# Ledger of designs, part 59: peptides against a protein of PDB entry 8YR4

Target 1, 309 residues: chain A of PDB entry 8YR4
Amino acid sequence: PRGSPALQLVVLICLGLMGLERALNVLVPIFYRNIVNLLTEKAPWNSLAWTVTSYVFLKFLQGGGTGSTGFVSNLRTFLWIRVQQFTSRRVELLIFSHLHELSLRWHLGRRTGEVLRIADRGTSSVTGLLSYLVFNVIPTLADIIIGIIYFSMFFNAWFGLIVFLCMSLYLTLTIVVTEWRTKFRRAMNTQENATRARAVDSLLNFETVKYYNAESYEVERYREAIIKYQGLEWKSSASLVLLNQTQNLVIGLGLLAGSLLCAYFVTEQKLQVGDYVLFGTYIIQLYMPLNWFGTYYRMIQTNFIDMEN

## One batch from the design tools (peptide; aimed at target 1 R185 Q247 T295)

Design b2_p23_8_s4 (made by RFdiffusion4, then SolubleMPNN; from b2_p23_8, 15 letters changed)
Fold by OpenDDE base, seed 1:
Structure b2_p23_8_s4 (fold): chain B 309 residues (1-309), chain A 23 residues (1-23)
Amino acid sequence: as target 1 above (309 residues)
Amino acid sequence: EEKELQELLEQRKEEEEKFRSLD
């Protein structure tokens, strides 16, 4: 971003956060190995609990195995919103100014392509919704139920309760925060449609705009509409980061409680070191589909909002 | 030129849809 030192600083911070994500991808496995070694050596509870807490903190910063929803990734995504908005606005204004220089023949070909694209969005939305319900929602709910049963039967009933409370809280917060986010997304889409309508009306009146030399006035009105849209887009994108971070916190707390309890039972020789590895791996496997659950529930809501507008 | 600008606009809309679908 040339011309804003604040946005240049944000880009440098985002690059630094990307470097931190790479460091976390190396540190998390190292700390996990250290926990396994301390459990094998029957190390003192205080050193074990500190290493487990440090591991869970690093895992909270990293997020899932892909790093897609960790605190560092969410912070990067949040900071990047302003850089994306600056770049988007600059490209939209360049395209809009160039469209006012183009011939009437180009505008006739574009209308047919836009109507086709609206129809294709409607058909892909319904098919994507059904595929998502069948291939992601139902299997994820089944995996959670199987996980609760497994931990209740093969571990202590306390592990099954921790998984049940963690997953129930995760699903409840996902629904509540996503319903709250829908209001911001509807407001964003309504303002997007209004901004697009102004651009279409300006391009339809191209001859009148050219006759009055009003091109600069129409570009400034379009810029104001984009700034208003970007204010709503920021609320939508920030609400998404808040959802992902809330989900990461719930899983992080469940992983912390379960990992500390598992480590304690290994120190009491009620569980093996392999059971600690199993618990951590299984919770991470349950988290991966649940993270996508938030994304696809948002796709469902998008598709319903895009059919309503 | 006009066709390349239309392809760039469609490609950017597909990238924005893909970004909105990942979100």
Scores: peptide ipSAE 0.008, ipTM 0.408, DockQ to the pose 0.136
OpenDDE base, seeds 2, 3, 4, 5: peptide ipSAE 0.000, 0.006, 0.006, 0.009; ipTM 0.278, 0.424, 0.404, 0.425; seeds 2, 5 fail the geometry check

## One batch from the design tools (peptide; aimed at target 1 T295)

Design b2_p24_1 (made by RFdiffusion4)
Pose (drawn by RFdiffusion4):
Structure b2_p24_1 (pose): chain A 309 residues (1-309), chain P 24 residues (1-24)
Amino acid sequence: as target 1 above (309 residues)
Amino acid sequence: SSLWLFFLVLFLFWLSFILSTPGD
């Protein structure tokens, strides 16, 4: 924010809260391991109670689910509401002030609905791109790197390889399948618009009664168009199911390999009992934000082209 | 035996959770 000083402080607080969420993401599974290790060795009730209370508090600060739930990141959403309002107003006012100074030929040439759709979509694109990227993409790519470092240095050497290969395969397959699915989605959207246009045309022209008893003909053509649309929709949604299945299979294979290796190592007195639940919890924690990367890829590309317009 | 059973149960629970979680 160029103008106001009160908002730069809020931006800095939001970035600090993002860092704190990354620290909590690292911290909470460590406390879960400590609780399980204390529980297996018959520890007194005092230290166990205090450690349990601390773990619960940390789970409360971190998202109880999917990271979009915690007290942190919600304070962030609140402050970001206050900040993103300023950018939205500024961009809309700049567009509106520029559209009123162009010459007459320009206005006589282009329609109004198309020009206004471009402007609205542009403002929504800038806002969304800022939000998506800064608060949802970079933090996850940072979480993956932090997890690789933690497992490779403080846990063992092989688990770094396991996490690295699993996440690399996940990202590569997601992008590869997403481009194909986008082609299918565009093909389906064009036909959907054509079906709507046919239905609007048949409704507007109540001449079907005059030039024939052609109600049946208008109904038949509508059914054919609906069938074509449904075929294209089935293709698109089946592609979506395939993407979900391949992502699930990749995570499952990574979990299986890590769990088996951790159990074997615990049996050989190399790792403690808590390290098993540490690995499991952390793998699930990495998986939860990764569920929404094909959508982020599609939306970043679309919003980039819209902002360019 | 009990430790191996406990690890198996936790693994199957986590795998089931992954398969039941929605995605894109």

Design b2_p24_1_s1 (made by RFdiffusion4, then SolubleMPNN; from b2_p24_1, 15 letters changed)
Fold by OpenDDE base, seed 5:
Structure b2_p24_1_s1 (fold): chain B 309 residues (1-309), chain A 24 residues (1-24)
Amino acid sequence: as target 1 above (309 residues)
Amino acid sequence: SELLELFKKKLEELLNLIWSTPRD
C-alpha cells in the first residue's frame, strides 16, 4: 500500500514537535531557576528582563504544564488530524473487508445494526488506543526518564533515586489499583445494560402493562434496578477516588522527601535557592500528565476488551 | 503481557503500513 509521502512527512514533523515539547519541559523549569537566582543576586534589570521574556515565550510554547494547551502541542494535534483520519479509514476498511470474508451463517445469526456497532467500536478502539499511546503514554514515560537522568546528572544522585522510586511506585500502584477497579466497572456496565433493557422491555410492552394495571409494579421494579446500579456505580466511583488519593499521597511523599533534601543542601550552600524552586516546579510538572495516566490505562484496557469482542 | 504484545504487533503493522515505502 503506497503510503502517501505527504502523510509520512506530517508524521516526521509531529515526532519533531514531540521532541521539542520534551525539550521545553526541561528548559522552562531551568529558566525559572535562573530568574530566581538573578533576583537573589540582585542582577542588572536588562539581564533579568531578557530572562523573564525568554521564560514567558518558552512557557507560551509549552503551555500550562499539562502538555495539552501549549502552542507546540496544539500545532502537533492539528497536524495529526490527517494521520488519524487516514489510520481510522484504513482500520475501518480492514474491519469491513474482514466482515465480508466471514460466512453467511455468521451474518444471518447477527443483526446488521449489531455488526455495524461492533465495527465502529473496533475502529474507535484501535484509533483511540493508538492516539493515547503515541501522544500521552510514550511522552509521559519519556518525561519521567528525562527527569530521572536530569536529576541524576545535575543534582545529587539521591534526587534521581527519589524521582525513580516515586514514579515507579506511582506507576505500579496505578496499574494494580486500575486492574482491581476494572472488576467494579464491568459489573456496573453489565447492570446498566440490564437496567436499560428492563426499561425498554416495559415500554415496548406498554399495552400489556396497561391491561394489567401494572404501572406501579413496573416503576418499583425499575427503582430496584436503579438502586442496584447505583450501588455498583458508588463502588466504581469510590475506587477511582481511592486511586486518585493514593496517587496524590505517593507524589506528596516524593515532593516532601525531595523538598527537605533540597532545603538541606541549600542551607549547606551546596545548592542555590533557584535549585529548590526548580525541583518543586519540575516534580509538579511531571505529576500533571501522570494524574491522567490511570484514565489512559483504563481507556487502553477498555479499548482492548472492545477489540476482542 | 500477551495483550501488550498483540497491541505492539498491531501497532508495528500499522506503523509499517504508514511508513512502508512503496515496495517496488
Scores: peptide ipSAE 0.016, ipTM 0.445, DockQ to the pose 0.012
OpenDDE base, seeds 1, 2, 3, 4: peptide ipSAE 0.016, 0.015, 0.015, 0.015; ipTM 0.435, 0.452, 0.454, 0.449

Design b2_p24_1_s2 (made by RFdiffusion4, then SolubleMPNN; from b2_p24_1, 13 letters changed)
Fold by OpenDDE base, seed 1:
Structure b2_p24_1_s2 (fold): chain B 309 residues (1-309), chain A 24 residues (1-24)
Amino acid sequence: as target 1 above (309 residues)
Amino acid sequence: SSLLQEFLERLQELLSLIQNTPLD
């Protein structure tokens, strides 16, 4: 970034757009609350129509809560392409220079196509990881902190505590279950590579296999390797379902506790009907990026395992 | 170390390498 003032300006604009996304994540639920309150009060059409139009415009800027569909997020992603390309090229050149510093014995022991494939995987992995951290992890943590502060100040300390406990439990379980899943994924990838190696060796030795009529034996060994692979794949996939269900349960419990507390305060006339809708909307907005966290953490782990090989 | 800590350390090393590599 130091060598191009244009790229530094693009990074600053992208950071400004990220700040705007955080503001939109608070404003959209507030405007939706205001619509529900205006509808409940039977407010004049002009005030309602202005608030609805403003909400729809803010919702267009924010998008559908999967951060990829909003105008601001799309503009950020578009501007970031140049920064990503610069980062990828820098990582690729760093890997390439490091490969040239490696001993001739290391290069003679590896196929050039395998070395290039490791370099490409490494570059893609690192750039994907960096982009994921900057655009998904850090913003989601910021939204959680903003949410805790907002609910603690404008509702009650109990709402801030529910959000804090729910999100802390969610993050902790996501990390722990994902670290547990890494073992199954490493075992799966190792068995996949072993199964592919056996298939390649059998095909390269096709003449020898045919000479000894060993075709049935090689097919049976390949079948056993596939069955072992599928057993590990099932464990990996089942562990993903378990992660997603655990995450859904934690969010469901947090939503239940907070919604019941909000409903209680609405019955006591301490909060309005719109505040109930705001709480539910905001918790769902926090959940959407976090649900992707399990998928991207899987991508992170793939990328790390692909760099270790 | 947690996978997150190893990741943060490797990311810091990479960011330090990216910062320390002179832009020719």
Scores: peptide ipSAE 0.008, ipTM 0.378, DockQ to the pose 0.013
OpenDDE base, seeds 2, 3, 4, 5: peptide ipSAE 0.007, 0.007, 0.006, 0.008; ipTM 0.371, 0.386, 0.353, 0.391; seeds 4, 5 fail the geometry check

Design b2_p24_1_s3 (made by RFdiffusion4, then SolubleMPNN; from b2_p24_1, 15 letters changed)
Fold by OpenDDE base, seed 1:
Structure b2_p24_1_s3 (fold): chain B 309 residues (1-309), chain A 24 residues (1-24)
Amino acid sequence: as target 1 above (309 residues)
Amino acid sequence: SELLKKFQEELEKLLNLIWSTPRD
């Protein structure tokens, strides 16, 4: 199957745009630093106005950070629609061909509508997982590595160490707490299916329930099933809040340690006032995509579980 | 580890499928 040379070119352009996003993630904090330094030095209005205009233009290209609604990210997402559709259709046709190669006994044991729904879920899961890995995981890891290198070279080895320890702890806690949360989500989904099955069985047996005046008993059994579901839903939701708060605390401690160290080096005249602002801005830019990492790692695990079934 | 390896293998298969020139 000849990959369309046009789709290969679109993939190369998307990879080039991803490289441009990484460059923008370094340049935007640098230009913001330069604005603060020019304001501190009371520089001429013309120099300040050009630097502010350049910063706003770079910020428009970047957006709110990695994976935000910036112009470059939107252009990449737009170009990627055709690649995603091609990949989805190719995976769907491979699954469908494989289903036709399966034995008649396998088809007789399953409802055709369930098989198609499993195939659609599998295709969506693989395509979603691939898009997530390429556009969120790999770029975020690249931005962390670039950040460690940048701070180690242009500030001090201590700043690179703070970023390394903060991001390593953040990623480790995100994985561990997300794996812990997956147990609560599985229990919640199992109880949801059991609650739904009880409602369906009660409605299918409506005549029998009415003959025995058992409506109050079936309503009470359904109420107990809902209360049990809500107890598991609460654990799932509370575990998400705990994840988000733990992530916020790790970033907050890293930001505090690095900001105090930066402020100290500014008082020692080893760094400029703008370098303090650069550090804070860059750490917040790393935090934005990482906040989604927990949700998406869960999506990865769910998509793999849905493919194993 | 095995899930990441299976994912890498499927990603490599998908990348190879996108980049594979038709073998005649």
Scores: peptide ipSAE 0.013, ipTM 0.430, DockQ to the pose 0.012
OpenDDE base, seeds 2, 3, 4, 5: peptide ipSAE 0.011, 0.013, 0.008, 0.010; ipTM 0.422, 0.430, 0.430, 0.418

Design b2_p24_1_s4 (made by RFdiffusion4, then SolubleMPNN; from b2_p24_1, 16 letters changed)
Fold by OpenDDE base, seed 2:
Structure b2_p24_1_s4 (fold): chain B 309 residues (1-309), chain A 24 residues (1-24)
Amino acid sequence: as target 1 above (309 residues)
Amino acid sequence: SELEKLFKELLEELLNQIWNTPRE
């Protein structure tokens, strides 16, 4: 079956497109800088119009960075559908084969609907985790490294240091606060399952509840379980707001420090006005994938927990 | 540990199946 060389070529093309996305993430801010400098210098309309047209074309290809609906990202996603389908089908077949190798005693103790749900969760977990690692985590880390190198080489070393400290602190706090939140999420999920089990048990025993006229008691017991769940849900949700606000504060401080330093060097005629705009644009562009990093890290952790069960 | 090993084994098997599938 000739499917292997075609899938290999598609994977190589997707890796090439990922490299192109990294190049676009550097080029788009550079072209935007050049527009601002040409406007400041009152350059001829023909040069300005060409640079603006080139910028808009590059921005169409980029779409706004990692995870955006840019042309290159859409083309990559389209080509990857066949690889994802091959991977999913292969994981499903491995899980299904393993289920058939399990003892008759294991199958007699399980409901068919539970077994199918385990298989579907396992497939979705593995395929999801792989997709998030390859298309979100690795590219985001690469963009950070490229950013540090770019600012260290083309700006003063102080800018590279600010970006390094800001991104390192952002990633560290994202991990630490996400691990801290996992405790609240586990407690919430455990209480959700317990609340659902109580509702199911009460409804399955409906005749018994009617016979003893215990409807008011079961409603009150369910209310208490909901209140306990909502107390844990609030802690989980509040901890998410705290994560997002902490991330926003770190980026805000990095943007403040770097913007003040850029403005100072522009006043000293060491940098151009376009370099100030480049710094701001590039930091915001690095922030956009990172804002979702805490969601991806949670998804990775959830997928690992869902595979352990 | 077992899950990371299983994930790594599945990933290695998937990669091997993508790259090392015999040219039949």
Scores: peptide ipSAE 0.022, ipTM 0.525, DockQ to the pose 0.011
OpenDDE base, seeds 1, 3, 4, 5: peptide ipSAE 0.020, 0.021, 0.016, 0.018; ipTM 0.521, 0.505, 0.535, 0.515; seeds 1, 3 fail the geometry check

Design b2_p24_2 (made by RFdiffusion4)
Pose (drawn by RFdiffusion4):
Structure b2_p24_2 (pose): chain A 309 residues (1-309), chain P 24 residues (1-24)
Amino acid sequence: as target 1 above (309 residues)
Amino acid sequence: SETAFSTSSSTVTTALTTLYTTLS
């Protein structure tokens, strides 16, 4: 924010809260390992109670689920509401002030609905792009790297390879399948608009009664158009199911390899019992934000073209 | 699942926007 000083402080606080969320993402599984290790060795009730309370508090600060739930990141959503309101107002006012100074030929040439749709979509695009990228893409790519470093240095060498290969395959397959699915989605949307237009035309012109008893004909053409639309929709949604399945298979294979290797190492007295639950929890924690990357890829591309317009 | 997530995020944003408006 260029103008107001009160908002730059809020931006800095939001970035600090994002860092704190990354630290909590690393910390919470470590405390879960410590609790399990203390539990397996018959520890007294005092240290166990205090450690359990601390773990619960950390789980509360971190998202109880999907990271969009914790007290942190919600304070962030609150402050970002206050900040993103300023940018939205400024961009809308700049567009509106520019549209009122163009010459007459320009206004006589283009329609109003198209020009206004471009402006609205542009403002939404800038807002969404800032939000999506800064608060949902970069933090996840940072979490993957931090996890790779932690597992490769503080846990063992092979688990770094396991996590690296799993995440690389996940991202590559997601992007590859997403482009194909986008082609299918556009093909389906065009027909949906055509079906709506046919229905609106048949409703507006109550002449069907005059030039024939052509109610049946209008109903049949509508049914044919609906069938065509349904075929295209089935293709698109089946592609979506395939994407979900391939993502799930990749994560499952990564979990299986990591769990088997960890169990074998625990039986050979190399790792403790808590390391198994550490690996499992951390893999699930990495998986949860990765579930929404095909949507982010699509929205980033669309918003980029819209902002360019 | 994606729809449920988006709904939950929108609910939280609405609630916080209401809180912000009240504080103002």

Design b2_p24_2_s1 (made by RFdiffusion4, then SolubleMPNN; from b2_p24_2, 20 letters changed)
Fold by OpenDDE base, seed 1:
Structure b2_p24_2_s1 (fold): chain B 309 residues (1-309), chain A 24 residues (1-24)
Amino acid sequence: as target 1 above (309 residues)
Amino acid sequence: SLKEYLEKVEEQRKRLRELLEELE
C-alpha cells in the first residue's frame, strides 16, 4: 500500500505473523511427540506438566492446525481487514475511473446495472485472488517444503519421499480436477445469466405478456430454464464432491503409508512412539490448508470467469 | 421502486441518445 506508512507496517506485521504460523506448524507436532515420549518413559510430573502447558499454549496460537482458527491467524485476519479494504477501494476507484473514461457509446450500449455488476465482480475477484495467493497458496507451499525437509532430515529419506509424492500427487490432481470443473462452472454461470435475462425480459414486458395471455407460456419457459440450470448446478456440485473425495483418498494413502512405516521403525526401536504421533499430526496439519486450497482455487476460477463475461 | 429508478435511468439514456443524434 503506497502512501500509508501505517498500512505498510500492518502488512509487515501480517508477514511476521505468517512466519510465526510456519514455526508453529513445526513446533506443535514436536511438542506433542515429546508429551507422548514423556508419558511412555513415565517422566516426572514437573517436566510433563511444563511440556503439556507449552503444547496447549502453542496449540491455542496455532488454532488446532487449521491455519484459519488460531489466535495468530485470527489476529492476522483482523489486521488484514484494513489492508483489504484499502486495496478493494483502490481497485474499485480504478475501475470506476476507467469506466468514466470509456466512450459514451459504450455506456449507452450497456444497462447501468450491468456496468455496476461488472465493476463489483471485478473488484471482488481481484481482491479475493490477491488475498488467496498471499495468505493460502504461498504459505501452503512453504509448509509442504518445510515438511519435506523436516521429515528427510529428522526421520528418514523414505518419509520425505512419501510426503513429496503425496503432496505432489495431491496438488497435481487438485489442479487437473479443478480445471475440469471450470467447464461445468462456466456452463452453469452462462445458464444462470440466460435464465435471469429471460425472467427480467418477461417482467419488463409484463403488459405484452398480459395482452397475449402468455403468462403460462412464460412460466413454463422459466421452469425449463431452471431445470436446465439445476442440472448444471448438480454437475458442478458433484464435481466438487469428487474433488474433495479424491483429495481425501490421496491424503489417506499418504497417511497410511507413512503411519505403517513409522510403526515399523518404532518396532525396530529406530523411532519412538511419539514420532508415530508426530507424523500423523503433521500430515493432518498439511491437509487442512490444502482442503481450503480447493475451495479458494474455485473462488479464483469463479472470479476469472466472472471477469470474462 | 428499483424498477421506477431503472426506468428513469433508461429514459435519461434515451434522451441522451436523442441529444447525441442531434449533435451528429
Scores: peptide ipSAE 0.000, ipTM 0.291, DockQ to the pose 0.014
OpenDDE base, seeds 2, 3, 4, 5: peptide ipSAE 0.000, 0.006, 0.000, 0.000; ipTM 0.237, 0.287, 0.269, 0.287; seed 3 fails the geometry check

Design b2_p24_2_s2 (made by RFdiffusion4, then SolubleMPNN; from b2_p24_2, 21 letters changed)
Fold by OpenDDE base, seed 2:
Structure b2_p24_2_s2 (fold): chain B 309 residues (1-309), chain A 24 residues (1-24)
Amino acid sequence: as target 1 above (309 residues)
Amino acid sequence: SLEELEKKRKEIEEKLTEELKKEE
């Protein structure tokens, strides 16, 4: 925004990263096609291995096909946190200052009953997210188990092991990092509630604030509360990016190991080209529900923590 | 007066915007 050249540079970098994401969305399918062609032509292993490695690297940058969890997307999201915080703080302060002008009319006109109803809508959304999590988690776990069994029976035991290690590590790291992140989320929500309480108290006591001409003091106190909140929000959001990137790394390593091994066995005529396509497609298909699960689990934990406070 | 309060609010918003620019 207009005041900080550093934030303007961050916005430009984020726009550049968005352009890169679009380029990756085109390049990843092209490289995948090239792998299939090289496998069909029985190309030398060195060329094939380089193309596979390049594809997996591009896929790591893109993020699993969803685009939301790729390295580039995570980097963009991380850099955007400061821009979002600046814009949020500016909007909140403008709303607060405006509410202090309108306050007498706003307090006289707002029926106390509408504010309570906004809180209740939050609780209903959490219950819906919980049900969605349960109905998506259990099938996803079943699909992983079925996948491990399938690859162990119809492929070499090494493929089943790679899928097992990849998915078990993914799930374990998701749980562990999410539990670690929950602490930052709780602290953020507690500070958000405290910041809202200060705003409400200032607005309810508007006549007193006006009588003492203390509007500047209340605005400064609100600013300090927002800055403290934003410090906790940054930790929460940065921890989310770290989770997503960790997940992306695990899937990327599993995809690399399995794709190289599959390509090798295709070159030795132990597997068909179709088996390579199957493996890559299946790993991506397993990742998609897991990524959604991670997102919903994060939202549910957020909403549960929002209800506990 | 209502106008003096609007003027003071604008001054506070400007000061807050300037201080926000100094911290970043």
Scores: peptide ipSAE 0.019, ipTM 0.421, DockQ to the pose 0.023
OpenDDE base, seeds 1, 3, 4, 5: peptide ipSAE 0.000, 0.014, 0.000, 0.000; ipTM 0.281, 0.357, 0.307, 0.309

Design b2_p24_2_s3 (made by RFdiffusion4, then SolubleMPNN; from b2_p24_2, 21 letters changed)
Fold by OpenDDE base, seed 3:
Structure b2_p24_2_s3 (fold): chain B 309 residues (1-309), chain A 24 residues (1-24)
Amino acid sequence: as target 1 above (309 residues)
Amino acid sequence: SLEERLKQIEEIKEKLRKELEELE
């Protein structure tokens, strides 16, 4: 934001913290490797204790595992709140100004609550998409590239190729299966809206329904609409499970191929036991943000579909 | 309340809509 040097400094600090997160993503597996090698060599306790303490400190900064965010990520998220609020307010004011420039007929034809809901959805979607692209997509792509370079330089070109093929296949399948799922989600949302509209119309016209003794007919029609909705919901949910399982299989195959190759090179004494552990740890670490990527890409598509409605 | 203000705005909009329909 050009108008506040303080917010520009916060953006620069957040970018610096993002760079630090990328460095931690390389360093944490390296330190874990070093611990395994020191344990294997029966190194003196002082060297081992220092390396373990350093690893735990780096792991605290990075975070990791299911549901734990690192200190650096939390600090970045905290500092970004002010930037997000500034961006949100700017988008909200632009949408509000644009709404006031629209014709009086457009304003009178729509309920104020609907106009405000469109403005709020628009603001939330734009700010959410921007934050997602900057903090999840770009860093994940950077981590993949850094991973390919690291494995190609410090292990062998074959490891870089395995990571490249695995991640390229993972991303391609994620996009293709998510686009395929979007059709089921659109159909589900359309049927949900139609089912809600029928329920509301039947409840608003309850006197007419009672007058004609049509209660059983309206209940049966609503039941059919629910069954049709549940059939579409099942397809949407099943397609999500299929996506997650396909992603898991791709990562599993990449992990298998790379782990077998690492084990082979360890048997030939070209790599250490710690390098096997490093590869496995690094691949699992790359998978975690990619799994979030698939979730957020779904949220973005939802928000886009919900903006078209 | 914010809801009472929203209701007042809707009532004003409904008046303006009727006035616009009478002008067309």
Scores: peptide ipSAE 0.009, ipTM 0.363, DockQ to the pose 0.015
OpenDDE base, seeds 1, 2, 4, 5: peptide ipSAE 0.007, 0.000, 0.000, 0.000; ipTM 0.344, 0.236, 0.239, 0.293; seeds 1, 4 fail the geometry check

Design b2_p24_2_s4 (made by RFdiffusion4, then SolubleMPNN; from b2_p24_2, 21 letters changed)
Fold by OpenDDE base, seed 5:
Structure b2_p24_2_s4 (fold): chain B 309 residues (1-309), chain A 24 residues (1-24)
Amino acid sequence: as target 1 above (309 residues)
Amino acid sequence: SLEEREKLRKEIEEKLREELEKLE
C-alpha cells in the first residue's frame, strides 16, 4: 500500500507479530521443560505456580500446535483485514475499469462459472462435512467422554468436571457465536450481490452513461457500494476473529485451572510429574480436532449461505 | 462507435485511478 502510511505500519506490525509467533514456539517448550524440572525437584509452590501461569499465558498467545488460533495469530488476522480490504478494493476497481473493455457476455459467463464453482464447492463441502463428522467429530466426542471418565476415575472428580465444563462451554459458544456470525455473512453476501448488480447495470447502460458524462457518478456510486460491502465484510471477518479468540480463551482458562490444580496435587504427592504432562497433552489433543470442527462448520455454513443467494 | 467506447473507457480508468489515489 504505497499511499497509506497507516496500512504500511499495520503490515510492519503483522510482520512483527509473525516474528513473535516464532519466539513463542521456542519459549513455550522451554517453560514446559522448566515446569517438569521444578515438579521433579519438588520446588516451592510459589515458584511453580508462577512458572505454570507464565507457561499458560505464553500458550494462550501461541495457541494450538499450528499457532492458527493463538491470540497473536488472531490479532494478526484482525489487523490484516484492512490491508486485505485495501488490496481487494484496488483489484476490484482495476477489474471494473477493465470490464468496460470486456463484453457483457464475458461477465455473464464469469458469473455462471462462479456460480458453478460455488455449487461445486458446496457439493464438495457437504461431502467433506459428512466425512469430517464421521472421522473427526464423532471420535472427538468419544475422546472427550473417555477423557472425562478417565480423569474422574484416575485423577480426581475435579479434573473430570474441568474438562466437562471447558468442552461444553467451548461447543456452546462455538454454536452461538457461529449462528450470530451467519447474520453478518448473509448481509455481506446480499451487499456483494447488490454491488455486482450496480457494476453490471453501469456496464449495460454504458452508452447512456456516456451521453450524460455520468462516469464520475457511476464510479463514485460503485466506490460507495464497495465501502458499504467492506463495512459488512469487516464485521464478518472480525466476528470470525472473535470466535477464534473466544475458543482460545475457553481452552486457556481450562488449561490454567487444570494445570494449577494438577501442579498442586503433584506438590502434595497425590499425583506424579507424568500426570501433569498427561493432562496438558490431553487438553491440547482435544483442542486440535475441535478447532477444525469450528473451521469446517464455518466453511459449510458459508457455502450453504452462498448457495441460497 | 468503437472509438467513442474506448475514449469513455480511458476516462473511466483515469477517474478510477484518481479515486484510488484519494483512498491511498
Scores: peptide ipSAE 0.012, ipTM 0.340, DockQ to the pose 0.021
OpenDDE base, seeds 1, 2, 3, 4: peptide ipSAE 0.010, 0.012, 0.012, 0.005; ipTM 0.420, 0.318, 0.351, 0.307; seeds 2, 3 fail the geometry check

